# Peptides against a protein of PDB entry 2Q3Z, part 51

Target 1, 272 residues: chain A of PDB entry 2Q3Z
Amino acid sequence: YVLTQQGFIYQGSAKFIKNIPWNFGQFEDGILDICLILLDVNPKFLKNAGRDCSRRSSPVYVGRVVSGMVNCNDDQGVLLGRWDNNYGDGVSPMSWIGSVDILRRWKNHGCQRVKYGQCWVFAAVACTVLRCLGIPTRVVTNYNSAHDQNSNLLIEYFRNEFGEIQGDKSEMIWNFHCWVESWMTRPDLQPGYEGWQALDPTPQEKSEGTYCCGPVPVRAIKEGDLSTKYDAPFVFAEVNADVVDWIQQDDGSVHKSINRSLIVGLKISTKS
Target 2, 254 residues: chain A of PDB entry 2Q3Z as posed
Amino acid sequence: YVLTQQGFIYQGSAKFIKNIPWNFGQFQDGILDICLILLDVNPKFLKNAGRDCSRRSSPVYVGRVGSGMVNCNDDQGVLLGRWDNNYGDGVSPMSWIGSVDILRRWKNHGCQRVKYGQCWVFAAVACTVLRCLGIPTRVVTNYNSAHDSNLLIEYFRNSEMIWNFHCWVESWMTRPDLQPGYEGWQALDPTPQEKSEGTYCCGPVPVRAIKEGDLSTKYDAPFVFAEVNADVVDWIQKSINRSLIVGLKISTKS

## One batch from the design tools (peptide; aimed at target 1 N144 I155 F176 S261)

Design b2_p24_2_s1 (made by RFdiffusion4, then SolubleMPNN; from b2_p24_2, 9 letters changed)
Fold by OpenDDE base, seed 3:
Structure b2_p24_2_s1 (fold): chain B 272 residues (1-272), chain A 24 residues (1-24)
Amino acid sequence: as target 1 above (272 residues)
Amino acid sequence: MLRTEPDDPANLQLPVGHPLENLE
């Protein structure tokens, strides 16, 4: 994982799985230096450099910092996300072929946010950075990936009597979503949670006031241990949320129905 | 370096049920 510079990222849908080639390029010239700059401009370093530096030996700490810094939300992070198909003032997320160009653009423009990314771009850049820092990391794709906003492990749709969705969708399911898994020990947890840890650099929800996610043991998610830091309920919901329809009748009555047609979660982990 | 041929917009990350997602 650390040594792999070329790979594939899975995209598309559960029914039509696609992939794209991606150059992670963690050993290309200057990339490690850019990753170190990323650490040196993070909010924790700016607040207390000594404390931040003292914690950089922890892959748990570094992973969480990188998760936050790959997106530009709340900080001088690398990428600005956009999903409205209006990319004319930047680069389309679909145009990127690797992490190197993104990181170089970020650094060369004074750590100005790069336009634009979507989930696989965020994940791929995070993968590059973490690998540069010596943390074994892979990109993961989850099809029918839920975004739970209220931490109830449900995706809730409000529908009228005709089954039509009412109002703005606060919660949603992505056709696919990408994040990373990093291999690390978890001395901050009970024994047995070492191994793959999920980290999500796409700015979806705030964790402790910052758009970051994880690390959370993949084992904890698999076993349903939602008490495990960091962000276990959110990551669990991405792969396991139930879909509920609240059907509103004209008389004001509401009927709860489990939507069995929408199955959340089909995770594919890369082998390289 | 950028991809020479742009991908189909249907390859974007989209909400389930989005018109472009349904075209996949």
Scores: peptide ipSAE 0.382, ipTM 0.840, DockQ to the pose 0.540
OpenDDE base, seeds 1, 2, 4, 5: peptide ipSAE 0.361, 0.253, 0.244, 0.289; ipTM 0.833, 0.732, 0.691, 0.738

Design b2_p24_2_s2 (made by RFdiffusion4, then SolubleMPNN; from b2_p24_2, 7 letters changed)
Fold by OpenDDE base, seed 5:
Structure b2_p24_2_s2 (fold): chain B 272 residues (1-272), chain A 24 residues (1-24)
Amino acid sequence: as target 1 above (272 residues)
Amino acid sequence: MLRTEPDDPANLQLPVGHPLDDLP
């Protein structure tokens, strides 16, 4: 995991699984220096450099910082996300073949955000950075991945009596979503939560005021322990949310529709 | 370094349609 520089990232859909080759390149020239710059421009370092540096021995702390800094939301982070199919003023997310070019572009342009990324690009860059910093990390793909925006562990759709979707469709399920899992001990938790920890660098929801997610023990998600930090309910919902379809009647009443249910969550962890 | 293949929207991260939209 730390030593592998080339791998595959899974994409597509649950019915049609695809993969692309990716060069993580954590040992290429200058990449370690760029990863250190990433740490040195993070908001916690800018607020208190001594405290930030003293905590960099903790993979829990570093993982959370990297999760926030791979996206450019709220900080001088690496990537700007875009999902509207308009990439003419940058690079299409599909054009990237590795993390090295992205990180070099970011550094060479004075730590300006690189356009553009989607989930697998965010995850791949995070994987490179974490591996470069000595944290065993792998990219994970989850098919039919839920994005719960209101922390109720549900994906809710509303229809009128004519079957028309109501609202802004804010709650949704992705065909696929990528994040990373990193191996670390969790001295900040009760015993037994060491091992793989989920981290999500794609800017989906704020955690403690910053677009970051995790680390959360994969074991906690599997066992349904939503009390453990960080962001267990959100990550749990990504892989195990319930889908509810509501019908709104003219009298203002709502009723659950009987329809085909989507199966949320088919997680694939990469071997390298 | 960039891919030389044309962009294919089928490879993008996309919302899954509502379950009823996929019904015959």
Scores: peptide ipSAE 0.300, ipTM 0.750, DockQ to the pose 0.415
OpenDDE base, seeds 1, 2, 3, 4: peptide ipSAE 0.289, 0.207, 0.287, 0.232; ipTM 0.744, 0.680, 0.758, 0.676

Design b2_p24_2_s3 (made by RFdiffusion4, then SolubleMPNN; from b2_p24_2, 10 letters changed)
Fold by OpenDDE base, seed 5:
Structure b2_p24_2_s3 (fold): chain B 272 residues (1-272), chain A 24 residues (1-24)
Amino acid sequence: as target 1 above (272 residues)
Amino acid sequence: MLSTEPDDPSLLQLPVGDPNENLE
C-alpha cells in the first residue's frame, strides 16, 4: 500500500463495473518535494507554522490536511472539480492516467489549481500524496454513493402525483464515488478504532469550515457509531443512506415512501 | 502524462437519475 506505484481504479456503475489503470508514482523524481510543498501551503501552516509542523507526525492530522489540500476549495489546493462536461479550458478528468503529471503541473504553475478533476482523480492524487508521506493508503470506490446535504442520513426526492421528480435535485446519488482509506492508529479516540480510516478529498461538504472529510474509522461506519470524528454521519450516509420519496397528491396531502429499489452503497477496495 | 484514448463518457461520475426509472 505504500510501495506500490501502479494500480487500478474502479468506475462505472454497480451493474457495469469498469476499471482504469493508474500510475500513482509516489516514488518518482520530485514527487516527495511536491508533497512537502503541499503541506507548507496549507492554511494551518500559514496560520501557525510551528504548530502545524509539530503535528505532522500524526497521520490523523496529516490525513485531514491532505484531504483538504487535494481540492482547491478554500485554499491553494491541487485540483478544481468539474462535472458539467465543459473541460475546454483545461484537461478532461478522463484524460489523466496518473497522479505525477497533475502534481507536477500544480507545482510548476506556482501552486495554481489544476483543471480538472472528478472523484477518482481527487482520490488518486490523495492516495499518491499519503503514500509519499508514508501513510498506507488505498483507493476505494462506492457505487450508488449518496451525497447527504442536510445530515439526516436520507436522500429525499419530491414527486408529483404521477411519480415524476419535481424541482432541482439538491440531494443526489452518484453512480460511483471514490475516496481513500488510510491505515493509522487513532489515539484521539477510544480503543479499538485503529486500522483503516476513510478520507474524502472530493469537495462535497464542509467539515469544520473546510472542504475536507475524515479521517473516520471504517469500523465506526460498519458499526454505526456516528459520534466518531471526523464526519462519521456524512461517510455513513454515503454507504447507508435510505432513499425517501415525498409524493404530493392533488388534495394537498404528502405521502412519505421509502424507495427500496435503490440500495445505496456498494464499496470495493483496491489491493494497490 | 495524458491518455491518447478517446474519452468514454461512461467513466464519468454522474448523478443517478430517477431511482425508479434506473432500476426498472
Scores: peptide ipSAE 0.347, ipTM 0.738, DockQ to the pose 0.456
OpenDDE base, seeds 1, 2, 3, 4: peptide ipSAE 0.324, 0.345, 0.324, 0.348; ipTM 0.713, 0.733, 0.722, 0.739; seed 4 fails the geometry check

Design b2_p24_2_s4 (made by RFdiffusion4, then SolubleMPNN; from b2_p24_2, 8 letters changed)
Fold by OpenDDE base, seed 2:
Formats: sequence, C-alpha cells, structure tokens
Structure b2_p24_2_s4 (fold): chain B 272 residues (1-272), chain A 24 residues (1-24)
Amino acid sequence: as target 1 above (272 residues)
Amino acid sequence: MLSTEPDDPANLQLPVGHPLENLE
C-alpha cells in the first residue's frame, strides 16, 4: 500500500467490471517535492502556516487536506473535474496512465489546475500523494455509487404518472465511483475506529465549506455510526442509500415508491 | 477485463442509465 508504484483501478459497471493499469509513481523523482508543495499551497497553510505545519503529524489532518487539494475546487488544487465529454481544451480523463504526469503538469504550470479528471483520476492522484506522505492508501471502487446531496441517505427521483423522470436529476447514482482508503489511527474518535479510513477527493459535496470528504472509519460506515467525523452520512449513502421514486399523479397527488431494482453499493478494495 | 483502449467511452464515469453505459 505504500511501496507499490504500479497497480490497477477498477472501472465499468457492476455487471461488467473492468480495470485499467495505473502508475502511481510515488517514488519517481520530484514527486515527493510536489506533494510537499501541495501542502504548502493549501488554504490552511496560507491562512496560518505555523498551525498547518504543526498539524501535519496527524494523518487525519493531512488526509483531509489532501482530499481537498487533489481537486481544484475552492483552492489551488490539482485537478479540474469534467463529465460532459468536452475535453478538447485539455486532456481526456481516459488518457491518463498515471499520477506522475498530472502532478508534474500541475507544478510546472504554477499550480494551475490540470484538465481533466474524473473519479478514478482524483482517487489515483490522492493515493499517490498520501503514499508519498507515508500514509498507507489504496484505491477503492464502488459500483452503483450514490451521490446524496441533501444528507437524507436517499436518492430521490421525481416521476410523472408514466414513470418518466421529471426535473433536474440533482441526485444521481454513478455506474462506478472511486475514492481512497487510508490506514490510520483515530485518536480524535472513540476507541475502535483505527484502521481503514475513507477519503473522497472527487468534488461532490462540501464538508466544512471545502470540497473534501473524510477521513471516516470504514468500520463506522459498516456499523452505521453516522455521527462519526468526517462526513459519515455522505460516505454511508454512497454505499447504502435507498432509491425512492416520487410519482406525481394527474390530480397532483404524490405516491412514494421504493425502487428495489436499483441496489446502491458494491465496493471493491484493491490489494495494491 | 483490462481496458484495451484509453479512449473507450465505456471507461467513463457515468450516471446509471446513461446511453453510454450500455457500451460496456
């Protein structure tokens, strides 16, 4: 989880699992220096360098910073996400074969955001950075991954009487989503939450005003302890959300239906 | 399965039910 520089990332769908090779390259020349620059340009450092540096001994703190800095939302982060298939002014997310080129491009262009990433690119870069910083980390893929926007642990679709989806699909289920799990102790929590912690660098929801997610104990998610910081409800929903259809009738009445055909969550953790 | 082509649309992260999802 720290020493492996090459690995595979799982993609595709629950029915058609695919993988791609990825060069994490955490030991390649200059990559550690770039990871340190990433820490030195984070908003917390810019606000109070001494306080930020004093907290870098905490993998909890560092993990949260990295989760926020891998995306360029709200800061000088590494990657700009794009999902609309318009990549002509940058690099297609599918063209990346490793984290090294992304990180080097980011640094060489004055910490300008690299275009473009999707979930596996964000996760892979985060994995590289965390490994560089000595935090055991793996990429995780979740199939039928929910994006809950209102923290109600539901994916809600509005439908007309004919079953056609109405309005903006603000909440969605991804065919797959990638994030990272990092091994760390949690002295900031009650005993028993040491081990794998989920971190999501893909800019989906704001946590404490920043597009970041985690760390949250995988155990807490498994046990349904949604009070556990950070972002337990969001991560829980990614793997366990229920799908609800709100069916509006001609008379304006609304019927609630549980969609049992859409099962959220099938998580695969990588071994390297 | 290993991805054969880096630009295979089937490798994109897509909403469930998206037309391109059926390319898998």
Scores: peptide ipSAE 0.338, ipTM 0.779, DockQ to the pose 0.399
OpenDDE base, seeds 1, 3, 4, 5: peptide ipSAE 0.321, 0.318, 0.328, 0.278; ipTM 0.767, 0.757, 0.774, 0.690

Design b2_p24_3 (made by RFdiffusion4)
Pose (drawn by RFdiffusion4):
Formats: sequence, C-alpha cells, structure tokens
Structure b2_p24_3 (pose): chain A 254 residues (1-148, 151-160, 170-248, 256-272), chain P 24 residues (1-24)
Amino acid sequence: as target 2 above (254 residues)
Amino acid sequence: AVKFIVTEDSLTIEYLHPELEGMY
C-alpha cells in the first residue's frame, strides 16, 4: 500500500471485470517534489500557509488535500474531467498506463489541469500522490448494473450519475478527530464536483461509517454512501424495483 | 439518503439527506 509502484485498476462491468495494470510510479524522479508542490499550491496554503504546514501532521488533513487537489474546482487541480468521447484537446482517459506522465505534465504547465481524466484516472493519480507521501492507499472500483422502458434509466441516459463502474481510493489511518473506533480505511473520492460545502470533496470518510450508515461522520459521508447504495421503489398500485443495482463486486488488488 | 420513486408515469426523487439535494 506504500511501496509497490504498480498495481491494477479494475474496469469493465460486474460480469466482465477488466484488470488494467497501472504504473503509480510514486518514487520516480521528480514525483515527490511535484507532490510537495501540490500541497504548497493548495487553497488552504494560500489562505494560511503557516497553518497549512502545521496541519500536515495529519494524514486526515493531507489525504483530504491530496485527493481533493487531483480534480479541484480551482484551476490549480491536477486533472479535468470529460465523458463525451471527445478528447481531442488533449489525451484520452483510456490511454494512460500510469500517473507519472500526468503529474509531470501538470507541473510543467504552471500547475494547470491536464486534459482529460475519468474516475479511474483521478483515483489512480490520488494513489500515486498519497503513496508518495507515505499514506497507505489502494484504488477501489465499484460496479453498478441496470436491467432494461424504465424512467430511471432514461433519466440517467439522456456529474453525480450512477455509472457502469466508479473508482475511488481508500487510505489507512487513525481518526482521533472522530468518535472512537473509526480508524482504518478511509474513502477518498477525487472525482470532480465539490458542491455541497467545504474546500474539497469527497472524504476522508471511514469505510465503517458508510457500512453503518452513520452519515454525520466527517467528511462527505453521504457522497460515498450514494456511490454504493441506491433505494428504488415502485408504486404501480409499494414494490422494490431492481432495474438498478448499485454496489456490486467492489474490488481492489490483493 | 436518496430515494427514487417510480410511478405509472413519473419519477420522484426524494432527498433525505440535505447535502444530496439536487445532486440528481
């Protein structure tokens, strides 16, 4: 979770899982410096640099800023999202085999966002950043499935959608800022829309808080709960509708 | 957190958690 520089990112579908190898490259030349730069351009550093550096004692603070800076609403984030099959301005999300070239591109262009990312790309870059800084991190994929004239599927077909698959990261740490018992894996989601409140989204939120439905736990628990849960009911006339099943085959490299 | 309710002709989205309001 810290030292291994390559891994797998799972894609495809719940029935046909694809294992895409990936070069996280967290100890490649210039990557650590780029990660320290990422922290020093974060908006909290601009607001209060002395405090920002002091807070870097916390993996909660760093995990939030690190993952949060990958797809930042501010112009200094690492990646720009796109899902319209139109990636000519730059580079397709399906092309990358690692996080290193994106990080290097980002540094060289005045810390401007690199085009383009999709959920697994953001998650992959977040893994590289957090592993480089020493926070144990893994990339995780969740799969969702549809069964087909449903209004539900139409509403979605034609960025908090429910996708065929979605990726995020989990990082390991204690949570002295929370009630006792929430140490361990924390979910961090670097995909784009910081929208409700706060400098960043989403996380870190304890995985246990998600499993337990304890959605008042910081940070951004409802956003992560929504990626692995959906409750759908029909009233033809009360009935459970399984035209959409969310939270299947949640996967990570062994 | 969020419920999706489907009737004969319409879709209703109920937001139980305020931070998810308008997310869908």

Design b2_p24_3_s1 (made by RFdiffusion4, then SolubleMPNN; from b2_p24_3, 13 letters changed)
Fold by OpenDDE base, seed 4:
Structure b2_p24_3_s1 (fold): chain B 272 residues (1-272), chain A 24 residues (1-24)
Amino acid sequence: as target 1 above (272 residues)
Amino acid sequence: PIIFVLTENSLEIIYKHPALKGAF
């Protein structure tokens, strides 16, 4: 988890799992320095350097900072996300083969956002940074991954009588989504929540006003403890959300369709 | 990743999420 520099990231779909090789490169020259720069340009450091530095001994704090700083939302973070298949003014997310080039580009261009990332790129860069900072971390892939925007633990689709999806399509299911799990103690929580913590650097939803997610104990997610810091409902929904397909008639009547084909949340954790 | 959407008979790939297109 800390020592492995090369690994695989799982992609594809639940039925057709694929992987790509990835160079995490946490021990390559200059990478630690770049990780420290990442900490030094975070909004909390800029607001109060002494307070930020005093908290860097906490993997909980650092994990949350890294989750926010790997994306460029709200700050001078590393990666700009893009999903529209228009990458001509940057690098296609599918072209990256490791975290090192991304981090070097970010630093060498004055901490300007690198174009472009998607979930596995965000996760892989976060994994590199966290490993570099001494936090045992792995990339996780979740197939049929829910993005719950309204925190109701449901992915709801509304359709008309003709099967056409209506309304805001903000709630969605990815064929796969990637995030990281980091091993840490949780002195900020009740005993028993030490171990793997989920962190998601892909900008999906704001947590306490910032595009970041976690750390949340994997145990809390498994046990359904949605009160646990941080972002337990969101992460829970990624892996456990129910899918509801509503059919709305012209008269305003709504009924559930019967579709049992989708199971949300096939999680694969990397061993390295 | 690709967005899945439920259809009448199946889960289908319909779109890449519009809210993520240019949102960041």
Scores: peptide ipSAE 0.105, ipTM 0.681, DockQ to the pose 0.075
OpenDDE base, seeds 1, 2, 3, 5: peptide ipSAE 0.050, 0.056, 0.127, 0.033; ipTM 0.666, 0.652, 0.681, 0.599; seed 3 fails the geometry check

Design b2_p24_3_s2 (made by RFdiffusion4, then SolubleMPNN; from b2_p24_3, 10 letters changed)
Fold by OpenDDE base, seed 5:
Structure b2_p24_3_s2 (fold): chain B 272 residues (1-272), chain A 24 residues (1-24)
Amino acid sequence: as target 1 above (272 residues)
Amino acid sequence: PVEFILTEDSLEIVYKHPALKGAF
């Protein structure tokens, strides 16, 4: 976890698992310095340096900061996400094979956002940073992950009479999604929630005003304790969702056709 | 560690990420 620099990131689908080699490189020259710069440019540090620094001993605090700073949304974060296959003004997310180049580019260009990332890139960079900061971390791939924007645990499909999906849906299912799990104690929670904590650096939804997610105990997600900070309902929905099919008639009327529970996600952790 | 496993073959339906709508 902390000591492993090379590993695999799983991609593809549950039926067709693909892995890519990835160099995390947390011990390469200058990477620790870059991780410290990342902390020093975070909005909390800029607002109150003394308060931010006093909290850097907490892996809970640091994990949450890193999840926000790996994406460039709302801050001087590392990566800009893009999913439309228009990467001509940057680097295709599929071209990256390690975190080191990304972090070096970010730093060398004055902490300008690196173009571009997708979920596995965000997760891998977060993993590198967290490991570099001494937090045991692994990348997790979950196949058939849900994105629930309204935290209702429902993925809704609107279909015409022919069964064709209508409109651009905000809530979605991916063939896979990647995030990280970090090992930490949770003194801010009741006893028993120490261990693996889910963190998601991919910008999806705002948490407390920032595109970040977690840490949330994996145990809380397993047990359905959705009151547990941080962002338990969102993470729970990524691995558990109900599907609601709506049929839109020609007259514009909408009728619920099917409500089925999805056990979403084959979870695979990296070997590192 | 806790694992979530699909029990049935599900139809893969991939939606466009909200970023395609200018959310990022």
Scores: peptide ipSAE 0.017, ipTM 0.515, DockQ to the pose 0.052
OpenDDE base, seeds 1, 2, 3, 4: peptide ipSAE 0.018, 0.017, 0.015, 0.006; ipTM 0.502, 0.496, 0.502, 0.481; seeds 1, 2, 3 fail the geometry check

Design b2_p24_3_s3 (made by RFdiffusion4, then SolubleMPNN; from b2_p24_3, 11 letters changed)
Fold by OpenDDE base, seed 4:
Structure b2_p24_3_s3 (fold): chain B 272 residues (1-272), chain A 24 residues (1-24)
Amino acid sequence: as target 1 above (272 residues)
Amino acid sequence: PVVFILTENELIIEYKHPALKGAF
């Protein structure tokens, strides 16, 4: 979890699992320095350097900072996400083979956002940074991963009478999504929530005004404790949301589809 | 990744996630 520099990231779908090799490279030359730069350009440091530095001994705090800083939303973060297949002004997310080149590009270009990332790229870079900072971390892939936008623990998607998705009104399920789990104590919570904590650096939803997610105890997600910091409802929904398929007519009338065959969540955790 | 929707006709429709279109 800290020492492994090469590994695999799982992709594809629940029925057709694939993997790619990935070089995390947390011990390669200059990577620690880049991770420290990442901390020194975070919004909390810029607001109050002394307070930020005093909290860097907390893996909870650092994990949350890294989750926010791996994406470039709201800050000088590492990666710009893009999902529209238009990558001509950057690097396709599918072209990356490791975190090291991404981090070096970010630093070498004055902490300018690297184009482009998707979930596994965000997760892999976060994994590198967290490992580099001494936090045991693994990449996680969740198949049929829900994106709950309204915190109701439902994935509600709307189709017209022809079966076409009403994208602007619909919540979505990824064929796969990647995030990280980090091992840490949770002195900020009741006893028993130590262990694996989910962190999601993909800019899906805002948490306390910033595109970050977690840390949330994996135990809390398993037990359905949605009150647990941070972002328990969102992470819970990624793996447990119920799916509602609405058919909408041109007149605006809606009815539920009878065919509920989608099961949200098939999580694979790796050692690498 | 892509969004998967399973329709009543057993068609899996793949989409780009519309909610993330404004995130970049």
Scores: peptide ipSAE 0.180, ipTM 0.722, DockQ to the pose 0.077
OpenDDE base, seeds 1, 2, 3, 5: peptide ipSAE 0.157, 0.162, 0.134, 0.158; ipTM 0.710, 0.709, 0.680, 0.704

Design b2_p24_3_s4 (made by RFdiffusion4, then SolubleMPNN; from b2_p24_3, 11 letters changed)
Fold by OpenDDE base, seed 3:
Structure b2_p24_3_s4 (fold): chain B 272 residues (1-272), chain A 24 residues (1-24)
Amino acid sequence: as target 1 above (272 residues)
Amino acid sequence: AVEFILTEDSLEIVYKDERLKGAF
C-alpha cells in the first residue's frame, strides 16, 4: 500500500470487469517535492499557513486536503474533469498510464490544471500523493456507483404516465466509479473507526463548500452510521442507494416505485 | 465512465465517451 509503485485499476462493468496497468510512481524523483507543493498551494495554507502546517501531522486533515486538491475545482488543484469526449485541447483521460506524468505536468506549468481526468485518474493521482506522504492508500472501484445530489440516499427519476423520464436528469448511476481508501486512526471520532477511510477526489458534490469527500470510515458506511464525518451519506449512497421512479399521472397524482433492476454497488479493493 | 438510465423494461446505457462503447 505504500511500497508498490505499479498496480492495476479496475474498470468496465459489474458483468465485464476490466483492468488497466498504472504506474503510481510515488518514489520517482521529484514526486515528493510536487506533493509538498500541492500542500503549499491549498486554500487553507494560503489563508493561514501556520495553522495549515500545524495540522499536516494529521492524516485526516491531509487526506481531506488532498481530496480537494487533486481536482482543480475551487483551487489550484491538479486535474480538470471532463466526460463529453471533447479532449482535443488536452490529453484524453484514457491515455494516462501513470500519475507521475500528470503531477510533473501540473508542477512544470506553474500548478495549472491538467486536462483531463476522470474518476480513475483522480483516484490514482490521489493514491500516489497519499502514499508519497506516508499514508497507506489503495484505489477502490465501485461498479454501479450512484451519484446522489440531494443527500436523500436515493437515485430518483421522474416519469410521466408513459414511463418517459421528465425533468432534470441530474442524478445518475455510473457503470463504475473509483476513489481511494486510506489507513488512518480517527481521534476526531468515537473509538472503533480506525482503519480504512474512504476519500473521493472526483468533483461530484461540495463538502463544506469545497469539491472534496471524506475521510469517512469504511466501517461507518458498512454499519450505516451516517452521522460520521466526513460525507457519510454521500459515500453510503454511492454503494447502497435505492433507485426510485416517481410516476406522475395527468391528474397530478404521484406514485412511488422502487426499481430493482439495478443493484447499486459492487466494491472491489486492490491488495496492491 | 458510462451513465445508466433505468426504464421499466430495460437498462439504457448512455455513453458520454464513444470510445467506451464496447467496454460492456
Scores: peptide ipSAE 0.031, ipTM 0.662, DockQ to the pose 0.054
OpenDDE base, seeds 1, 2, 4, 5: peptide ipSAE 0.015, 0.022, 0.007, 0.009; ipTM 0.443, 0.493, 0.442, 0.474; seeds 1, 2, 5 fail the geometry check

Design b2_p24_4 (made by RFdiffusion4)
Pose (drawn by RFdiffusion4):
Structure b2_p24_4 (pose): chain A 254 residues (1-148, 151-160, 170-248, 256-272), chain P 24 residues (1-24)
Amino acid sequence: as target 2 above (254 residues)
Amino acid sequence: SNPYADVTEEETGPIPWPGNESSP
C-alpha cells in the first residue's frame, strides 16, 4: 500500500471485470517534489500557510488535501473531468497507463489542470500522491447495474450520476478526531464536485461509518454512502424496484 | 405488478448510459 509502484485498476462491468495495469510511480524522479508543491498551492496553505504546515502532522488533513487537490474546483487542481467522448483539447482518460506523466504535465504548466480525467484517473493520481507521502492507499472500484422503459434509467441516460463503475481510494489511518473505533480504511473520493460545504470533497470518511450508515461522521459521509447504496421503490397500486442495483463487486488489488 | 420485483443480479447488466469509459 506504500511501496509497490504498479497495481491494477478495475473497470468494465460487474459481469465482465477488466483489470487495467497502472504505474503509480510514486518514487519516480521529481514526483515527491511535485507532491510537496501540490500541498504548498492548496487553498488552505494560501489562507494560512503556518497553520497548513502544522496540520500536515495529520494523515486526515493530508489525505483530505491530497485527494481533494486532484480534481479541485479551484484552477490549481491536478485534473479536469470530461465524459462526452470529446477529448481533443488534450488526452483521453483511457490512454493513460500511469500517474506520473499527468503529475509532470501539471507541474510544468503552472499547476494548471490537465485534460482530461475520469473517475479512475482521479483515483489513480490520488493513490500516487498519497503513497508518495507515506499514507497507505489503494484504488477501489464499485460496480453498478441496470435492468431495462424505466423512468429511472431515462433520468440518468438523458455529475453525481450513478455509473457502470466508479473508482475512489481508501487510505489507512487512526481517527482521533472521531469517536473511538473508526481507525483503519478511510474513503477518499477525488471526483469533481465539491458542492455541499467545505474546501474539499469527498472524505476521508471511515469505511465502517459507511457500512454502519453513521452518516454524521466527518468527512462527507453521505456522498460515499450514495455511491454504494441506492433505495428504489415503486408504487403501482409499495414495491422494491431492482431496475438499478448499486454497490456490486467492490474490488481492489490483492 | 412490478416487473422488477424478482430481478436478480444475474439478470442485470451494465449501465445503459454514457459514463466512465473502460480502457482497452

Design b2_p24_4_s1 (made by RFdiffusion4, then SolubleMPNN; from b2_p24_4, 7 letters changed)
Fold by OpenDDE base, seed 1:
Structure b2_p24_4_s1 (fold): chain B 272 residues (1-272), chain A 24 residues (1-24)
Amino acid sequence: as target 1 above (272 residues)
Amino acid sequence: ANPYANVTEDETGPMPWPGNPTAP
């Protein structure tokens, strides 16, 4: 998980699983230097360099910093996300074949945000950076991945009596979503939470005021321990949220129906 | 109506259910 420079990223849907080859390239020339620059331009370093540097021995701390810095939200991060199919002023997220070109572009343009990324691009760049920093990391793909905005572990849709979805579809389910899992000890938690930790660099929700997510023990998610830092409820919802359909009748009554047809969460980890 | 009728499941990029991809 540290030595592999070429791999595959899973995409598509639960019914139609696809993969693309990806060059992580963590050992290519200049990539380590770029990863160090990424750390040196993070908001915590800019605020207090000595404190930030003293904490870089912690993979928990570094993982959280990288999760925030791979996206350009709130900082001088690497990638700008875009999902509206208007990529004419940049590079289509679908055109990337590796992390190396992205990181080099970021550095060579004075740490300006690279246009554009989507979830697998964010995840792949994070994977490269974390591997480069000596943290065993893999990309994971979750099919039918929920985005819970209100931390209620529900994806709620409102429908009229005709079955038409009403209101803003603020909460959503992605056909797939990618993030990373990193192997680390968790001395900041109770014993038993060492191992794979989920980190999500795609800017979906703010954690402690910054678009970042994790690290959270995969074990905590599996066991339903939502009190575990960081961001356990959000990551739990990505893989376990219940879909609720609210049906509003003409009389104003609202009926709850659980969507049994949609199973949230089919997680696949990269083997290489 | 099927709320997911307009979604292509085999899209290379992530797509929210239901409908066309939007920024989160």
Scores: peptide ipSAE 0.019, ipTM 0.589, DockQ to the pose 0.100
OpenDDE base, seeds 2, 3, 4, 5: peptide ipSAE 0.018, 0.020, 0.017, 0.018; ipTM 0.538, 0.542, 0.585, 0.590; seed 3 fails the geometry check

